# Peptides against a protein of PDB entry 2YKT: the designs that were tried, part 157

Target 1, 231 residues: chain A of PDB entry 2YKT
Amino acid sequence: SRSEEMHRLTENVYKTIMEQFNPSLRNFIAMGKNYEKALAGVTYAAKGYFDALVKMGELASESQGSKELGDVLFQMAEVHRQIQNQLEEMLKSFHNELLTQLEQKVELDSRYLSAALKKYQTEQRSKGDALDKCQAELKKLRKKSQGSKNPQKYSDKELQYIDAISNKQGELENYVSDGYKTALTEERRRFCFLVEKQCAVAKNSAAYHSKGKELLAQKLPLWQQACADPS

## One batch from the design tools (peptide; made by RFdiffusion4, then SolubleMPNN)

Design b2_p19_7_s3 (from b2_p19_7, 7 letters changed)
Fold by OpenDDE base, seed 2:
Structure b2_p19_7_s3 (fold): chain B 231 residues (1-231), chain A 19 residues (1-19)
Amino acid sequence: as target 1 above (231 residues)
Amino acid sequence: SSFQEELEEMEEFLKEFEE
């Protein structure tokens, strides 16, 4: 029946979220944590490199003929520090606004979806069983009427069951239809949440990239000329 | 936050359902 088909569709939506979306989201979170760790590793490694660059700048500053190049090397290291600070801010957002929130949500969602599905199934079954019962009673009544010497005695009761069946059928169809809409909304909400959080990360990433571009664009001409203009 | 509100709603639903 249409109701049964819609019921199967509803259950399939919940199952898809539970068995496909949520596991994939957990994997996404895990991959995000790996990415975060790698970027943190880059930060640490970069610190060592630019600390070494500062040391070279110190040596230049102590030299007789390369003092001005010491300042250039210090500036290079400082610009890197500023860029790295922006990266750390991006990573903080990436961790706190995406990974942590997704992790918290997905953990709770497993229980929530299971409960929601069970609630739907229980009520759907209850309505279905009530309908089946009325249908069965109508069949019994019709059998009694056919075997009766006075079939007219059962006419009013037959009409009552027909009406009850019609009403219960309508209620079941509406409930299942609403259940399907609810399930689709639940699915969409989860994708929307992911998109919104990824947008926040993208915004912070853009800030990191723009800051780096600005700082380097400002200083590169100066650094490129430093060797050509000895003081 | 909208995030916290969503978590609370989910928790409330679970509380009502599991009790």
Scores: peptide ipSAE 0.227, ipTM 0.838, DockQ to the pose 0.889
Fold by OpenDDE base, seed 1:
Structure b2_p19_7_s3 (fold): chain B 231 residues (1-231), chain A 19 residues (1-19)
Amino acid sequence: as target 1 above (231 residues)
Amino acid sequence: SSFQEELEEMEEFLKEFEE
C-alpha cells in the first residue's frame, strides 16, 4: 500500500543517516584531524628553517660588505612568521569550530536518531494496529450479519466501523507522510550544518591565503633588488 | 550559540523519551 511504502521510505531515511551519513561523518572528522596534524607539522618544520635563515641574517649584519642583506633576511623570516601566525589562527578555527562541534554532534546524534525512529515506529504501529482491529471487527460483524435473520440490526454498527476505518486510514497516511517529511528535514539539516561549517573554514582559509599574498607581494620586489643595489 | 541550542534540544528530546 501507499502507506506501507511511505513507511519504508521513512525508515530508510533514518537508517541512511545512522548507517551511512554518521559513520562517514566520523571518518571525515578523523581525516580532518590528520590534516590538522600534518599542517601543524609543516608549521613546526618551517620554524626551524626560518630560524636558520635568521642566523644567516645575523652573519650578514656582522659582515663589512653585506650588512643591508641582513635586514632583508630578517624581513623574510618576519613575513614568514606573520603568515604562520595566520595559519595557526585558521587551524584553531578549524579545530574548535568544525572538528570539535561535529564530533560532539555526531556522538549525540546516534542516540537522538535512534530515539526519533523508535518514537515514529511506535506511533505508526499503534495507528496501524488500531486500523487492523477495526477492519477485523468489521469482517466479524459482516459474517454475523450474513448469518442473521435480521441483518438490518447490524447496519448502523457496520456504518460506524466503515467510518472509523476511513478515518484511521487517513490518519495513518497523514502521519506517515508527515513522518517522511520530518525525516527528510532531519537529513537536510545535517548536510546543511556540514556545508555551513565548511564555509566558515573556507573563509578563514581565504584570509590566510590573502594575508600571505599581500605580505609577499609587498616585500618581494624589495628583496629582489637588494643584491643589485648595494649600499 | 546556535550549535549549543541544537545540542540542548536534542538532549531534552532524549530525556523526555528515555523517561
Scores: peptide ipSAE 0.221, ipTM 0.834, DockQ to the pose 0.825
Fold by OpenDDE base, seed 3:
Structure b2_p19_7_s3 (fold): chain B 231 residues (1-231), chain A 19 residues (1-19)
Amino acid sequence: as target 1 above (231 residues)
Amino acid sequence: SSFQEELEEMEEFLKEFEE
């Protein structure tokens, strides 16, 4: 029937979120944590590299003929420090605003969706059972009327059951239809949340990349001239 | 709605359902 098919569709939406979306989201969070860890590793490794560069700058500053190159090497390390600060801010936001929030939400969502589906199923069944009962009673009444010498005695009651069946059928169809819309809205909301959080990540990432681009573009011409213009 | 509001709504639903 129409209502049965729509009921199956509704249940399938909830099942898809619980069995496909949420596990995939948990994996996404895990991969995000791995990515964060790798970026932290890059940060640490980069610090060692540029600390070593500073040491080379110190040696240049102590030399007789390469003092000005010491300043260049120090500037290179300083630009790196500033870029690194932007990366660290991005990583903090990535952790606190994306990963932590998704983790909290997905944990609660397992319980929420189970409850929501159960509530829907219980109410759907209740309405269905009430409809079935009225249909069964009408069938019994009609059988009784056919065997009676006075069938007109049951005419008013038959009309009452027909009206009740019509009303309950409409109510069930509306409930299932609304349930399906609600389920689709729940699914969409979860994808939208992910998209919005990724937009925030993208904004932070853009800020990091822009800062690096600006700093390097400003200083690189100066550094490139340092060897050609000894002082 | 904010993230916190969404969590609160979910928690409220669970509270009502589990009572």
Scores: peptide ipSAE 0.220, ipTM 0.831, DockQ to the pose 0.830
Fold by OpenDDE base, seed 5:
Structure b2_p19_7_s3 (fold): chain B 231 residues (1-231), chain A 19 residues (1-19)
Amino acid sequence: as target 1 above (231 residues)
Amino acid sequence: SSFQEELEEMEEFLKEFEE
């Protein structure tokens, strides 16, 4: 029946979230942690490189003919430090606002979805059983009426069962339909949450890239001219 | 935050269901 098919669809939505979405989200979180670790590794490696650049700047500053180039090299290292600070802020936000929150949510969601599905199934079954009972009673009543010398005796009761069946059928259909809409909404809100968190990551990344671009664009022309200037 | 609100709603649902 239509209600049975809709019921199956509803259950499948919950199962898809529990068996496909949530495990995939856990993997996504794990991959995010790996990515964070790799970026932290880049930060560490970059520090070593630019510390070495500072050393070259010190040597230039101590030279007889390249003293001004020492300042240029120090500025290059300082710009890197500022860019790195922006990256660290981005990573902190990435960890605290995305990974930690997703981890907390996905853990709680396993219990929540199990309970939500169970609640739906219990109520759906209750309504279905009540409908089946009324249908069975009507069938029994009709059999009695067919064998009776006075069928009119059962007419009022037959009408009552017909009305009850109609009402219960409508209630079941509405409940299952609403259940399906609710399940789809539950699925959508989870994807929306992920999208929103990724938007926050994108904004933070844009800020990081913008800051780096601005700092480099400001200084690069000066650095490019440094060797053309007399000592 | 919207996040904390969602967690609280889920916890409240679980509390009611498990009682």
Scores: peptide ipSAE 0.228, ipTM 0.837, DockQ to the pose 0.894

Design b2_p19_7_s4 (from b2_p19_7, 8 letters changed)
Fold by OpenDDE base, seed 1:
Structure b2_p19_7_s4 (fold): chain B 231 residues (1-231), chain A 19 residues (1-19)
Amino acid sequence: as target 1 above (231 residues)
Amino acid sequence: SEFQKYLEEMEKFLEEFEA
């Protein structure tokens, strides 16, 4: 029946979220943590490299003929430090605003969805059972009426059961239909949440890249001319 | 935050369902 098919669809939506979406989201969070760790490693390695560059700048500053190049090397290291600071801020946001929140959400969501599905199933079954009972009673009444010397005695009761069946059928169909819409809304909400969180990550990433570009664009021409124009 | 509100709604639902 239409109601049975819609019921199956509704259950499948909840099952898809619980069995496909949420596990995939957990994996996504894990991959995000790995990515964060790798970027932290890059940050640490970069610090060592630019600290060494500063040392080269110190040597240049102590030289007789290359003093001005010392300043250039210091500036290069400083610009990188600023870029790295921006990256660290981005990573902090990535951790606190994305990974942590997603982890909290997915943990709670497993319990929530299980409960929501159970509630729906219980109510759907209750309505279905009530309908089946009325149908069974009508069938019994009709059999009794057919064997009776006065079938008209049961006519009013038959009409009552017919009306009850019609009403219960309508209620069941409406409930299942609404349940399906609700389930789809829950699914969409979860995808939207992910998209919105990724938008925040993208904005932070854009800020990091923009800051780096601006700093380098400002200084690079000066650095490029340093060797061509000796003091 | 919107996130916090969502968590609170979910928790409330669970509390009502599990009592």
Scores: peptide ipSAE 0.257, ipTM 0.856, DockQ to the pose 0.886
Fold by OpenDDE base, seed 2:
Structure b2_p19_7_s4 (fold): chain B 231 residues (1-231), chain A 19 residues (1-19)
Amino acid sequence: as target 1 above (231 residues)
Amino acid sequence: SEFQKYLEEMEKFLEEFEA
């Protein structure tokens, strides 16, 4: 029946979220944590490299003929420091506003969706059982009427059951339909949440890239001329 | 935040359902 089909669709939406979306989201979070760790590692390694560059700058500053190049090397290291600071800010946002929140959500969501599905199933079954009962009673009444010497005696009750069945059928259909809409809304809400959080991360990432581009664009011409223009 | 409100909604639902 239409109601049964819609019921199956509703259950499938919840099952898809619980069995496909949420596990995939957990994996996404795990991959995000790995990515964060790798970027933190890059930051640490880069620090060592540019600290060594500073040392080269110190040597230049102590030289008789390359003193001005010391400042250039220091500037290079400083620009890197600023870029790394922006990266760290991005990573902080990535961790706090994306990964942590997604992790909290997915943890709670497993219980929530299970409960929501169970609630829906219980009520759907209750309405279905009530309908079945009325249908069974009508059938029983009709059988009794056929065996009776006075079938007209049961006509009013028959009409009452017919009306009750019609009403209960309508209620069940409406409930299942609403349930399906609710389930789809729940699914969409979860995807929207992911998109919105990813957008926030993207904005922070853009700030990092913009800052790096700006700093390098400003200084690179100066550095490129340093050897040609002795002080 | 919208996130916190969503979590609270979920928690409230669970509290009512599991009670």
Scores: peptide ipSAE 0.257, ipTM 0.855, DockQ to the pose 0.948
Fold by OpenDDE base, seed 5:
Structure b2_p19_7_s4 (fold): chain B 231 residues (1-231), chain A 19 residues (1-19)
Amino acid sequence: as target 1 above (231 residues)
Amino acid sequence: SEFQKYLEEMEKFLEEFEA
């Protein structure tokens, strides 16, 4: 029946969230942690490289003929430091605003979805059973009427059961339909949450890239001319 | 935050269901 099919679809939405979405989200969080760790590693490695660059700048500053190039090398290292500070801020936001929140959400969501599905199933079954009972009683009444010398005696009760069945059928259909809409809304809300959080990451990333671009764009022309302008 | 509101909603539902 249409109601049975809609019921199956509703259950499948909940199952898809619990069995596909949530495990995939946990994997996404794990991959995010790996990515964070790798970026932290890049920051550490970069520090070593630019510390070594500072050392080269010190040597230039101590030279007789390349003193001004020492300042250039120091500026290069300083710009990198500022860029790395922005990266660290981005990583902090990535950890606190994305990963931690997703972990908290996915943990609670497992319990929530299980409860929501059980609530839906219990009420759906209750309405279905009530409908089946009324249908069974009508069938019994019709059998009695067919064997009776006075079928008119059962006419009013038959009409009452027909009306009750119609009402219960409508209630069941409406409940299942609403249940399906609710389930789809729950699924959409979870994807929307992910999209919104990823948008925040994208904004932070854009800020990081913009800062780096601005700093380098400002200084690079000066650095490129340093060797052409001897002291 | 929207996140906190969502958590509170889920917690409230669980409290009502488990009660």
Scores: peptide ipSAE 0.239, ipTM 0.842, DockQ to the pose 0.957
Fold by OpenDDE base, seed 4:
Structure b2_p19_7_s4 (fold): chain B 231 residues (1-231), chain A 19 residues (1-19)
Amino acid sequence: as target 1 above (231 residues)
Amino acid sequence: SEFQKYLEEMEKFLEEFEA
């Protein structure tokens, strides 16, 4: 029946979220943590490299013929510092605004979805059972009427059961339909949440990249000319 | 935040269902 098919679809939506989406999201979070760790490692290693570059700049500043190159080396290190600061801000957002929140959500969501599905199933079954009962009673009444010398005696009751069955059937169909819409909304809500969080991360990432590009574009011509200029 | 509201909604539902 239409209601049975829609019921199956509703259950499948919940199952898909629980068995496919949430496990995939957990994996996504794990991969995100790995990515964060790698970026943190890069940041640490880069700090050591550019600290060493500063040392080279100090030596240049102490020289008699390369003092101006000391300033260039310091500028290179400073630009790197600014870029790394922006990266750290991005990583902080990545951790706090995406990974942590997704982790909290997915943990709670498993219990929530189980409960939501059970609630739906219980109510759906209750309405179905009530419908079945009315149908069974109508069948019994019709059997009694066929065996009676006065079938007209049962006509009013038969009409009442027919109306009740129609109403209960409609109620069941509406409930299942609403249940399906609710389930789809739950699924969409989860994808939307992920998209929105990724958008926030993307904005921060864009800021990091743009700042780096701007700083380097501004200074690079100066640095490239430094060795051509008289000391 | 939208996130906190969502968590609260889920928690409230669970409290009502598991009671």
Scores: peptide ipSAE 0.259, ipTM 0.855, DockQ to the pose 0.954

Design b2_p19_8_s1 (from b2_p19_8, 12 letters changed)
Fold by OpenDDE base, seed 4:
Structure b2_p19_8_s1 (fold): chain B 231 residues (1-231), chain A 19 residues (1-19)
Amino acid sequence: as target 1 above (231 residues)
Amino acid sequence: SEFDEYDKEVQELLAEEES
């Protein structure tokens, strides 16, 4: 029946969230933590590299013929420091605003969805059972009428059962339809939450990239000219 | 739907009894 098909669809939405979405989200969080760790490693390695660059700048500053290049090398290291500071801020946001919040949500969601599905199933079954009962009673009544010397005695009661069946069928269909819409809304809400959190990360990432671009764009022409100017 | 067919059958039976 149409109601049975829609019921299956409804259950499948909940199952998809529980069995596909939530596990995938847990994996996404895990991959995010790995990415964060790798970026922290990059930051550490970068510090060593630019500290070494500063040392080269010190040597240039001590030279008689390359003193101005020392300042250039120091500026390069300083710009890097500023870019890395911005990266660290982005990483903090990535951790606190995305990973932690998603982790909290996914842990609570399994219990919630299980309860929601169970509630839906219980009510759907209750309505289905009530419909089945009315259909069974109508069938019994018709059998009695066919065996009766006066079938007209059962006509009014037959009509009442027909009406009751129609009403209960409509109620079941409406309930299942609403259940399906609710399930789809729950699914959409979870995707929307992910998108919104990822948008926040994207904004922070954009700030990092913008700052880096700005600093480098400002200084790079000066650095490129440094070797052309004979001290 | 199976229900629609059943309802039609019921209505036909009712019409036959009223006739």
Scores: peptide ipSAE 0.007, ipTM 0.255, DockQ to the pose 0.013; fails the geometry check
Fold by OpenDDE base, seed 3:
Structure b2_p19_8_s1 (fold): chain B 231 residues (1-231), chain A 19 residues (1-19)
Amino acid sequence: as target 1 above (231 residues)
Amino acid sequence: SEFDEYDKEVQELLAEEES
């Protein structure tokens, strides 16, 4: 029936969230943590490289003929420091605003969806059983009426059961239809939450890249001229 | 936040199931 098919579709939405979306989201979070760890590794390695560059700058500053190049090397290291600070801010947001919140949500979601599905199934079954009962009673009544010498005695009750069946059928169909819409909404809000959180991270990432580009664009012409323009 | 609302919904639904 239409209601049975809609019921199946509703259950499949919940099943898809629990068996496909949530596991995939857990994997996404895990990959995010790995990415964060790798960026932390890059940060550490970069610090070592630019600390060594500072040492070269110190040597230049102590030299007789390359003193001005010491300042250039220090500026290069300083720009790195500023870029790194912006990266750390981005990573903090990435961790606290995306990964942590998604992890907390996905952990709770298994229990939530199980309860939601169970609630839906229980009520759907209850309405279905009530409908079946009325249909069964009508069938019994009709059999009794056909065997009776006074069928008119049962006409009012027959009408009552027909009306009850019609009402219960409508209620069941509406409930299942609303259940399907609710399930689709549950799926959509999870994707929307992911998209919104990822957008926030993307904005912070854009700020990091913009700051780096700005700082380098400002200084690079000076650095490129340094060897040609001794002070 | 949407997250806080979701957490509340989870707790409410679980409470209903346990009753």
Scores: peptide ipSAE 0.022, ipTM 0.582, DockQ to the pose 0.658
Fold by OpenDDE base, seed 1:
Structure b2_p19_8_s1 (fold): chain B 231 residues (1-231), chain A 19 residues (1-19)
Amino acid sequence: as target 1 above (231 residues)
Amino acid sequence: SEFDEYDKEVQELLAEEES
């Protein structure tokens, strides 16, 4: 029946979230933590490189003929330090606003979805069993009426069962339909939350890239001319 | 927030199951 098909679809939505979406989300969080760790590693390695650049700037400042190039090398290292500070801020946001919040949700979600599915299944079965009982009683009544010398005695009771079956069928169909809409809404809500959190990460990443571009664009012309102006 | 509403819904559903 249409109601049985829609019931199976509803159960499949919950199963897809529990068996496919949530495990994939856990993997996504794990990959995010790996990415965060790698970026922190880049930060550490970059510090060593630009500290070495500062040392080269110190040597230039101590020279007789290259003193002005020392200032250029120091500026290059300072701009990098500022860019790196922006990266660290982005990483904090990435951790606190995306990874932590997703981890908190996915940990509780398995229990929630199991309870929601169980509640739906229990009520669906209760309504189905009540309908089946009324149908069985009507069938018994009709058999009794066919074997009776006075079939008109059962006519009013037959009408009552027909009306009860119609009402229970309509109630079951509406409940299963609403259950399917609810399940689809639960699925959509999870994807929407992921998209919204990823948008926040994208905004923070854009700020990091913009700051880096601005700082380098401001200083690069000055640095490019430094060797053309002999002291 | 959407997160706060979700947490509330989860707690309500779990409380109904234990009851």
Scores: peptide ipSAE 0.020, ipTM 0.532, DockQ to the pose 0.783
Fold by OpenDDE base, seed 5:
Structure b2_p19_8_s1 (fold): chain B 231 residues (1-231), chain A 19 residues (1-19)
Amino acid sequence: as target 1 above (231 residues)
Amino acid sequence: SEFDEYDKEVQELLAEEES
């Protein structure tokens, strides 16, 4: 029946969230942690490189003919330090605002979805069983009426069962329909949460890239001219 | 926050199942 098919679809939505979405989200979090670790590694390696550049700047500053180039090399290292600080802020946000929150949410979600599905199944079964009972009683009543010398005695009771069956059928259909909409909403809210958190990450990433671009664009022309006009 | 609302919903649902 239509109600049975919609019931199956409802259960499948919950099943898909529990068996596909949540495990995939856990993997996503794990990959995010790996990415964070790699970026932290890049940060550390870059620090070593630019610390070595500072050393070259010190040597230039001590030279007779290249003193002004020492300042250029120091500026290059300082701009990198500022870019690195922006990256660290982005990584902190990435960890605290995305990964940690997703990890907490996905752990609680397994229990929530199990309870939600169980509640739905229990109520759906209860309504279905009540409908089946009324249908069975109507069938018994009709058999009794057919064997009776006075069938009219059962007519009012037959009408009552017909009305009860119609009402219970409608209630079951509505409940299953609402259940399906609820399940789809539960699925959508999880994807929306992920999208929103990724938007926050994207904004922070854009800020990092913008700051780096601005700093380099400001200084690069000066650095390029430094060798052309010795002071 | 959205997280706080979600946690509240979880706790309410779990409480209903235990009652």
Scores: peptide ipSAE 0.020, ipTM 0.534, DockQ to the pose 0.637

